# Ledger of designs, part 71: peptides against a protein of PDB entry 4N3Y

Target 1, 83 residues: chain A of PDB entry 4N3Y
Amino acid sequence: ETRDQVKKLQLMLRQANDQLEKTMKDKQELEDFIKQSSEDSSHQISALVLRAQASEILLEELQQGLSQAKRDVQEQMAVLMQS

## One batch from the design tools (peptide; made by RFdiffusion4, then SolubleMPNN)

Design b2_p20_4_s4 (from b2_p20_4, 13 letters changed)
Fold by OpenDDE base, seed 3:
Structure b2_p20_4_s4 (fold): chain B 83 residues (1-83), chain C 83 residues (1-83), chain A 20 residues (1-20)
Amino acid sequence: as target 1 above (83 residues)
Amino acid sequence: as target 1 above (83 residues)
Amino acid sequence: DLEKKLEQMNKELEEIEKQQ
């Protein structure tokens, strides 16, 4: 019957609408999440990069110091041998 | 003593190296995580978009069907009134 | 290059440590 068909279509329409709205909402939430997560991660990566750079600088300084210390030891040994 | 200084510098150098390596590793892991997470999320979003589009199409079809059903009911009523 | 440099440094440190 046409009346029954109308009721059925109305129900289906409502269900479809609900699904559409839900899907759109879910998509938006996911996009927002990704955006936020990406920003947070980017900041974290940047911090790690800076830390790595600082460590590199320190390492280079220590290497120079070690080289100097090695030379100092060698000089002391030379003096002792000359004595 | 120079000897003590050398030992100290050696320790510091090793520590600095360890820190540098750790930092580099951590950075790489984070980059990999973000990349993977982003890819996964992108796929998920795409799936949701497709679902939304499908729902939209269905909704439009149902709306058209509903409109037609309404017209059919009206026509039936008109026939009854003419009888 | 950094890894190689660090490795070389570690070797030098070990040599110094053995000489002492």
Scores: peptide ipSAE 0.034, ipTM 0.433, DockQ to the pose 0.062
Fold by OpenDDE base, seed 2:
Structure b2_p20_4_s4 (fold): chain B 83 residues (1-83), chain C 83 residues (1-83), chain A 20 residues (1-20)
Amino acid sequence: as target 1 above (83 residues)
Amino acid sequence: as target 1 above (83 residues)
Amino acid sequence: DLEKKLEQMNKELEEIEKQQ
């Protein structure tokens, strides 16, 4: 009876171990996937951020230029009106 | 000439703005994708962790059972040796 | 750690079986 119980417990232990190993492997694969995906996406986002920042700088420069051009037109108009 | 310059700058500003909007949209889409993917994966990992924990509990129970079975065998052997 | 524990348990089980 005791011997049979030991054999039963051994089988259960092996089965439990197999399940545990499978679960741990699956978890690790998911963690690796997320890590890799996150790193790749992070790089893409960073590149896009830099591009957006460059565009923002350009827009600021253009806005300043536009404001200046508007002022120049207004000045010319004022001169014409005074002539 | 100044009027022509203003029109040119306005066009450039519109073009730059379009580029900026596009870049910002692309960035947002990537961020949303990462967030959603990460959340989904996190849920999967959590489920696997719980499964692993359940397996660990089972293994602990089996260990206790094995230890008891070993003691029972040793006791039976002692009785046989004393007979 | 858990894998090592399982391995040890399996070894103990094998030893019990050999002694019987």
Scores: peptide ipSAE 0.040, ipTM 0.439, DockQ to the pose 0.007; fails the geometry check
Fold by OpenDDE base, seed 4:
Structure b2_p20_4_s4 (fold): chain B 83 residues (1-83), chain C 83 residues (1-83), chain A 20 residues (1-20)
Amino acid sequence: as target 1 above (83 residues)
Amino acid sequence: as target 1 above (83 residues)
Amino acid sequence: DLEKKLEQMNKELEEIEKQQ
């Protein structure tokens, strides 16, 4: 009976639509997740970069101080040898 | 005493270096995580796209069936009018 | 695009139901 066939097709169409909507929703959620995760990670990386830069500056300062300290020691040794 | 100062600076330099290495490692791990996460997500999105395409095919098939069912109903109505 | 297509199909189905 054709009427029954139409009703069956309507049901199938509704089911297909529901599946499509679900798929679209899932895709959108995933895209949103990636976007948010990427942004968060980018911020974290930036913070780590800044920390690394600060450490590099500190290392350079310490190296400079160390070099100066070594020179001072050498000078003191020279004085001792001259006395 | 200058010798003690040198030793202190050497220790500080080692500590700063350790911090720098740690920061660099953490940054690298985060970058690797983002890369891997992005790849995984890309694959998931691709799978969802394929599912959506399958749903589209199903909808097209249902549409064809619906069109045929519509024609059948019209034919039956014509028969009823002729009787 | 797909949503619009589905909506159109649903409209056609409703029209068929109205005719019966």
Scores: peptide ipSAE 0.036, ipTM 0.442, DockQ to the pose 0.007
Fold by OpenDDE base, seed 5:
Structure b2_p20_4_s4 (fold): chain B 83 residues (1-83), chain C 83 residues (1-83), chain A 20 residues (1-20)
Amino acid sequence: as target 1 above (83 residues)
Amino acid sequence: as target 1 above (83 residues)
Amino acid sequence: DLEKKLEQMNKELEEIEKQQ
């Protein structure tokens, strides 16, 4: 019966619409999540990069200080041996 | 005393090296995490997009079917009234 | 685009239901 067929098709269409809407929502939520996650991660990475650079500079300064301190010790030893 | 100063600077240098190594490791881990997360998310998004497209096609087909079914019902009613 | 299409289809369904 055609009337029953119409009712069946109406139900199917409603179900399909619900599924489409859900899928679109899920997609949007996932895109938003990635965007937010990427922004957060980018900030964290930038902070870590800056920290690494600061540590590298500090290491260079300490190395220079160490080299100078070693030279000073050697000079003191030389003076002591000559006295 | 210069010897004590050298020992202090050596300790500081070791500590700074440890910190630098840790920071570099943390940065790399974060970059790897983002890469993996992005790949996973990209796959999920693609799947959702395909699902949405399939649902859209189905909706169009159902809409056409509904329109035809409605026309069929109206035709049946017209025949019944004329008999 | 898809959201607008869905909305239109829902309206059409409602109209069909009212006519039946």
Scores: peptide ipSAE 0.033, ipTM 0.440, DockQ to the pose 0.173

Design b2_p20_6_s1 (from b2_p20_6, 14 letters changed)
Fold by OpenDDE base, seed 2:
Structure b2_p20_6_s1 (fold): chain B 83 residues (1-83), chain C 83 residues (1-83), chain A 20 residues (1-20)
Amino acid sequence: as target 1 above (83 residues)
Amino acid sequence: as target 1 above (83 residues)
Amino acid sequence: MEEQIMAPLDQLEERLAAAA
């Protein structure tokens, strides 16, 4: 009976729309998550890179200081040996 | 006419199903992307953290070593000056 | 004598160089 068929199709259509709406919502949430996660990760990575670079600079400064100290000690030793 | 209504609803249902299928596919792709991106980011961050920690340890050791070396040199110089 | 005095510093410089 065509009338019953119409009712069945209407129900199926409602169900399909409900699922579509839910899936669309889920998709949107995933997109939002991706966006936020990407930004957060990027910031964290940038901070870590900056920190690493700062450490490298400090190491270079310490190396330079040590070399200078070595030279100073050698100079002092030379003076003592000559006296 | 009920027959025409049935045909219309059948078309609408097909359209809804097509959109649903497409959206479900998109959702799946996003999920896959999130999973892969998260893993990659996690590995990168972990590597950076490890490197940073290693640098910190090295810096501290070098600073301590330098301080000790200075003291040792001073002590040896004092002995030389007294002889 | 100088070599003995400088040895600890030389060692530290080597470690720093390895880290660079």
Scores: peptide ipSAE 0.115, ipTM 0.543, DockQ to the pose 0.781
Fold by OpenDDE base, seed 3:
Structure b2_p20_6_s1 (fold): chain B 83 residues (1-83), chain C 83 residues (1-83), chain A 20 residues (1-20)
Amino acid sequence: as target 1 above (83 residues)
Amino acid sequence: as target 1 above (83 residues)
Amino acid sequence: MEEQIMAPLDQLEERLAAAA
């Protein structure tokens, strides 16, 4: 019976719509997650890069300090040997 | 007293060296972390992108299915009206 | 009858198009 067939198709369409809505939601959630993850990672990495740079600066300062201290020690030793 | 000064400077150098070594370690750890984080994020994002693409394919399939169903409904209605 | 049957289907197609 044709009317029954039409109603059946309508039901199938509603079911398809339900699946569609779910899929749309899932897709959106994934997109949101990707976006958020990327932003979070980017921010974290940026912060860590800056921290690494700070460490690098400190290393350079320490190297300079060590060199200077070495020179100072040598000078002091020279004075001692001359006394 | 010069000897005492030399010994003091030697101690200061050792302390500076300790800090240097620590800083070197910290820097390396940060670099390693950045690398690992980037790789992890990249892998995760790639996987999620693929999943999102699967959702898109499903959406397209649903669209095609809906279009076909719509046509079928119209055909059934036509038959009904002709009967 | 046709209008009532097809209207929700049309709406569904529009929603799908918006999602894609």
Scores: peptide ipSAE 0.103, ipTM 0.474, DockQ to the pose 0.120
Fold by OpenDDE base, seed 4:
Structure b2_p20_6_s1 (fold): chain B 83 residues (1-83), chain C 83 residues (1-83), chain A 20 residues (1-20)
Amino acid sequence: as target 1 above (83 residues)
Amino acid sequence: as target 1 above (83 residues)
Amino acid sequence: MEEQIMAPLDQLEERLAAAA
């Protein structure tokens, strides 16, 4: 009968809506996860970039120090050979 | 009437199912996106980490070498001044 | 003798240059 059909459809509708609500919630959670994940990745990448930059600065300082040391040694050697 | 009610509910059910199907598809796409994104990020981070590690090792070696070289030079200079 | 003393430093300079 039509009445039973209505009841069946109402139940099916509730089930569909429940599934929809759940799926929408899951979707939102995934979106939140994506956001958080991308932020975390971005931070990590940025940190690594900064570390690399710090290393580059250190290399420059070491190179300058080495050059200076070389000059100092050359000067000292010249003095010693002269004396 | 009940018949009209049935028709209405059938339409609502179809609409709900359509929305559900769409949302489920979207969810799947997000899952696929997360998978791909995480793989890409992982590769990028890993590459940066390895690069940073290589640089750090090199810097450490250079620092040690420079320090040792300076000490060696100083020692040699001392010997030369002593002779 | 100078070359002997400077050799290690020169080598390090080359390594630094290669790294930079």
Scores: peptide ipSAE 0.117, ipTM 0.545, DockQ to the pose 0.787
Fold by OpenDDE base, seed 5:
Structure b2_p20_6_s1 (fold): chain B 83 residues (1-83), chain C 83 residues (1-83), chain A 20 residues (1-20)
Amino acid sequence: as target 1 above (83 residues)
Amino acid sequence: as target 1 above (83 residues)
Amino acid sequence: MEEQIMAPLDQLEERLAAAA
């Protein structure tokens, strides 16, 4: 009977809408998660990059200091050998 | 008329199913994206962390080595000046 | 004599250069 068919289709429609609503919610949660995760990862990576750069600067300073120390030793040695 | 109502509900059901299918596909794509992105980010972060740690160790070793080298030079210079 | 004194420093410079 057509009336019974209507009732059946109404139920099916409600079920489909419920599933759609749930799926849409899940999708939104994933989108939010992606956004937050991307921001966190970006921040962490940036911090690590900055730390690496700071280490590089320190290495350069140490290298310069060592070179200067070498020069100083050479100069002192020259003075000693000349005296 | 009930027959017309059935036809209307059938159309609505088809529309709902189409939307559901699309949304489910989108959700799956996001899940796949999250998985891949998480793996990539994790790998990158781990690599950067290891690099940073290696740099830190190297810096400490170089600092210690430089200090020791300076002491050694001073001792050698003292011996030379005493001879 | 200078070479002997500078050897440790030279080695450190090489290590620093390799790290950079």
Scores: peptide ipSAE 0.116, ipTM 0.543, DockQ to the pose 0.797

Design b2_p20_6_s2 (from b2_p20_6, 14 letters changed)
Fold by OpenDDE base, seed 2:
Structure b2_p20_6_s2 (fold): chain B 83 residues (1-83), chain C 83 residues (1-83), chain A 20 residues (1-20)
Amino acid sequence: as target 1 above (83 residues)
Amino acid sequence: as target 1 above (83 residues)
Amino acid sequence: LRDQILAPLDQLEQQLQAAR
């Protein structure tokens, strides 16, 4: 019967709507998760980069200090040898 | 005394070298951590993107199904109206 | 009656398009 077929199609339509809504929600959740995860990772990586740069600055300062200390030792040794 | 000053400077030099080596190690560890974390995040993001794409395909299939269902309903309604 | 039956489908198509 045509009327029964129409009712069946209406049911199928409701089922399709439910699946559509579920899939739309899932898609949105995944997009939100990607965005949040990417932002979190970006922030963490940036923080670590800054920390690495701070270490690099310290290394340069230590290298300069070592060079100066070496020069100072050489100077003191020269004085000692002259005494 | 000059000799004592030289010994003091030599000690300072050794201490500076120890700090330098420690800082170099720390810098390398941070670089390694950044690399590993970035790779892990990249892999995770890629997986999530693929999952989102799968959802997009499903949405497209649902859209096609809905369009077909609409045509079927229209046809059934035409039959009903002709009866 | 035809419009009443088709209205939900039309709405679903619009929602689907907006979701993509």
Scores: peptide ipSAE 0.087, ipTM 0.459, DockQ to the pose 0.104
Fold by OpenDDE base, seed 3:
Structure b2_p20_6_s2 (fold): chain B 83 residues (1-83), chain C 83 residues (1-83), chain A 20 residues (1-20)
Amino acid sequence: as target 1 above (83 residues)
Amino acid sequence: as target 1 above (83 residues)
Amino acid sequence: LRDQILAPLDQLEQQLQAAR
């Protein structure tokens, strides 16, 4: 009976050890994935933010250009109406 | 000449307006993408962090179980050697 | 005629302001 109990416990130890090793590996993989995913996301977001900022600058330039063009057209129409 | 200038400016205005509309749309799409990507990344990272934490708890439980099982086996072997 | 020509530009400027 004692021998049977020892054999059973030894098997349980082996099974638990195998599960421990598996779980340790899985944990490490998850940690690596989190790190990589976070870095990738950070890079992507930063790049998109820069692109959005560039678009904002372009919009401002276009707005200024449109305002100036509007004034120029108004002036030209005034000249045309005088002639 | 004035009429030609007005026509040219009107064309330039139309072109600028088209570019402005396009750029405004692009900017909005980028902003939406950044927001969605950030939310998705945040959700994913949070989920993986929780999963890693669960694995850590399981590892601790397994370590405790292994230590106890080892002690139990040692005790059973001692009893066996006495008999 | 002036107002008709400028109306689209005015609308565009307003939209641009609202978009920021």
Scores: peptide ipSAE 0.054, ipTM 0.452, DockQ to the pose 0.057
Fold by OpenDDE base, seed 4:
Structure b2_p20_6_s2 (fold): chain B 83 residues (1-83), chain C 83 residues (1-83), chain A 20 residues (1-20)
Amino acid sequence: as target 1 above (83 residues)
Amino acid sequence: as target 1 above (83 residues)
Amino acid sequence: LRDQILAPLDQLEQQLQAAR
């Protein structure tokens, strides 16, 4: 009886440890995945933010250009009105 | 002694199973975290992409409008110069 | 007349401002 119990417990222990090893490996893989995925996502988001910022700069440039164009037109009109 | 071996194995088994349970719980938490994080990131990226695309369209429209406005002003100036 | 000529530019300027 005791001998049989020992053998059974040995088997159970082997099985438990096998599962533990597998689970620990899987956990490690998930941790690695999370780390890598987080970095990749961060970089991608950063790229998108930069693109948006570039668009904002372009809008500002267009606004400045438009303001200048308006001033130029005003000056031209003034010249015409005086001639 | 077989009896002592049984007791030792029982302890080892309990310890292994306790660790297994903890590790499995941790793994599950990581899986849940990955799932949620992935969904959040996907949503954020999608929103940024749409925003960027909208900005692109707006910029194009503004550029076209500016070009047209410039032409219109030029035409009106030409009329004034001829009058 | 001056205002009429500048109206398109004024409108665009407002649009650009609104876009920001």
Scores: peptide ipSAE 0.090, ipTM 0.521, DockQ to the pose 0.827
Fold by OpenDDE base, seed 1:
Structure b2_p20_6_s2 (fold): chain B 83 residues (1-83), chain C 83 residues (1-83), chain A 20 residues (1-20)
Amino acid sequence: as target 1 above (83 residues)
Amino acid sequence: as target 1 above (83 residues)
Amino acid sequence: LRDQILAPLDQLEQQLQAAR
């Protein structure tokens, strides 16, 4: 019967609509997650880069210290050889 | 005594060397971590983007289905009203 | 003696530069 067919189609439409709304929500959640993840990663990487830069500064300081120590040793050795 | 001074400097140099090597290692670990983290994030985001795209395709299919179903319902209603 | 004492330092300086 035609009326039965219409009722069936109405059900199918409702189901399709429900699935549509659900999928739209899921998509939005994915987009939000991607955005948040990207931001988090960006912040984390930036922080780590800064930390690496700090380490670089320390290395430079150590290098300067080593160079100075080397010079000091050379000076001391010169004094020793003079005596 | 000058010899004592030299020995002290040698100790200082050894200590500085140890610190230098440690810091170099730490720096390398940081760089490796950043690289790995970036790669992981990139892969993750890419995968999620693909999922989002799949969801979009599904949405389009659902929309098409809905439109078709709507047309079918309209057609059936027209038949009903004719009878 | 001088070379023995300074060689490690020279190597360290070289390594530092490579790490930067």
Scores: peptide ipSAE 0.066, ipTM 0.454, DockQ to the pose 0.073

Design b2_p20_6_s3 (from b2_p20_6, 15 letters changed)
Fold by OpenDDE base, seed 2:
Structure b2_p20_6_s3 (fold): chain B 83 residues (1-83), chain C 83 residues (1-83), chain A 20 residues (1-20)
Amino acid sequence: as target 1 above (83 residues)
Amino acid sequence: as target 1 above (83 residues)
Amino acid sequence: MREAILAPLEQLERQLEAAR
């Protein structure tokens, strides 16, 4: 019967609508998760990069200090040898 | 005394070397951590993007199904009205 | 009756379009 077929189609339509709404929600949640995760990772990576750069500066300063100390020791040894 | 000064400088040099080596190690560990964390995040983000794309395909299929169902309902209603 | 049947679907189609 046509009327029964219409009712069946209406039910199918409602079921499809429910599934569509659920899928739309899931899609949005995934997009939000990707965005949040990416931002968190980006912030963390940036912080670590800055920390690494600070360590690089310290390394260069220490290397410079070592070179200077070496020169100072050499100079002091020269004085000792001349005494 | 010059000899005492030399010994002091030698100690300072050794201490500086130890600190330099420690800092070099720390720098390398940070670089390794950044690399690993970035790769992990990249893999996770890629997986989530693929999942989101799958949801998009499903959404399009559902939308197409709804449009077809709408047409079918319209046709059935026309038959009903003509009966 | 026709409009009553179609209205929810048409609304959903509009919502889906807006979500893209």
Scores: peptide ipSAE 0.064, ipTM 0.450, DockQ to the pose 0.057
Fold by OpenDDE base, seed 1:
Structure b2_p20_6_s3 (fold): chain B 83 residues (1-83), chain C 83 residues (1-83), chain A 20 residues (1-20)
Amino acid sequence: as target 1 above (83 residues)
Amino acid sequence: as target 1 above (83 residues)
Amino acid sequence: MREAILAPLEQLERQLEAAR
């Protein structure tokens, strides 16, 4: 019967609509998650890069200190050789 | 005494060397971590983007189905009105 | 004696340069 067919179609439409709304929500959640994850990762990486740069500065300072110590040793050895 | 000074400098150099090696290791670990984190994030985001795209395809299909169902309902209602 | 004292330091300097 045609009326029965209409009722069936109405049910199908309701079900499709429900699924559509759910899927739209899921899509939005994914987009939000991607955005947040990207931002978090970006911030984390930036912080770690800064930390690495600080380490680099320390290395440079150590190198300078070592070079100075080397010079000092050489100077003192020269004095020893003179005595 | 000059010899005592040399010994002190030797100690300082050893200490500096130890710290240098430690710092170099730390730097390398940071670089490795950044690289790995970036790769992980990239893969994760890519996967999520693909999922979002799949969701979009599903949405399109649902919309098409809904539109078709709507048309079918309208058609059948028209038939009912005729009878 | 001089080389014995300075060699490790020179090695460190090379390592530092490589690490940059």
Scores: peptide ipSAE 0.038, ipTM 0.456, DockQ to the pose 0.120
Fold by OpenDDE base, seed 3:
Structure b2_p20_6_s3 (fold): chain B 83 residues (1-83), chain C 83 residues (1-83), chain A 20 residues (1-20)
Amino acid sequence: as target 1 above (83 residues)
Amino acid sequence: as target 1 above (83 residues)
Amino acid sequence: MREAILAPLEQLERQLEAAR
């Protein structure tokens, strides 16, 4: 009976150790994934922010150009009317 | 000549407006993408952090169980030796 | 004539402002 109990406990110990090792590995993989995912996301977001800012600058330039073009057209039409 | 200039400027104005509208749309799409990507990343990271924490708790429980099992085996072996 | 020519441009400007 005692021998049977010892054998059972030894098996349980081996099983627990195997599960522990597996869980340790899984934890490490998750930590690595979190780190990599966070870095990738940060990089992507930063790149997109820069792109959005570049688009904003272009928008402002286009608006200024449009306003100037409007003024130029008005001036040219005035010249046309008096000629 | 003046009429030609006016026509040219009108064309340029239309082209500029078209580009402006396109750029505005692109900017909005980028902003939407950044927002969605950030939310998705945040959600994913949070979920993985929770999962890692759960694994850590399980690890600690397994370590405690392993230590206890070892002690139990040692005790059973001592009983076996004296019997 | 001037107003007729500029009206479409001014309308576009208003639309662009509203789109922001």
Scores: peptide ipSAE 0.038, ipTM 0.455, DockQ to the pose 0.024
Fold by OpenDDE base, seed 4:
Structure b2_p20_6_s3 (fold): chain B 83 residues (1-83), chain C 83 residues (1-83), chain A 20 residues (1-20)
Amino acid sequence: as target 1 above (83 residues)
Amino acid sequence: as target 1 above (83 residues)
Amino acid sequence: MREAILAPLEQLERQLEAAR
């Protein structure tokens, strides 16, 4: 009886440890995946943010250009009106 | 002694199973985290992409409008110069 | 006439400002 119990417990222990090892490996893989995925996502988001910022800069440049163009037109009109 | 061996194995088994349970719980939490994080990131990236695309379209429209406005102003100035 | 000439530019300026 005791001998049989020992053998059964040995088997159960081996099975438990096998599962533990596998689960620990899987956990480690997930941690590695999370780390890498987080970094990749961060970089991708940063790139998109930079693109958006570039668009904003372009809009500002266009606005500045329009303001200057308006002033130039006003000056030209003033000259014309005085001639 | 077999009896002592049984007791030792029982302890080892309990310890192994306790660790297994904890590790499995941790793994599950990581899986849940990955799932949620992936969904959040996907949503964020999609939103940024749409925003960027909208900005691109707007910029193109504004650029075209500016070009047209410039032409219109030039034409009007020509009329003024001839009047 | 001056205002007529400037109107398109002013409109675009407003549009650009609204876009920001």
Scores: peptide ipSAE 0.067, ipTM 0.495, DockQ to the pose 0.797

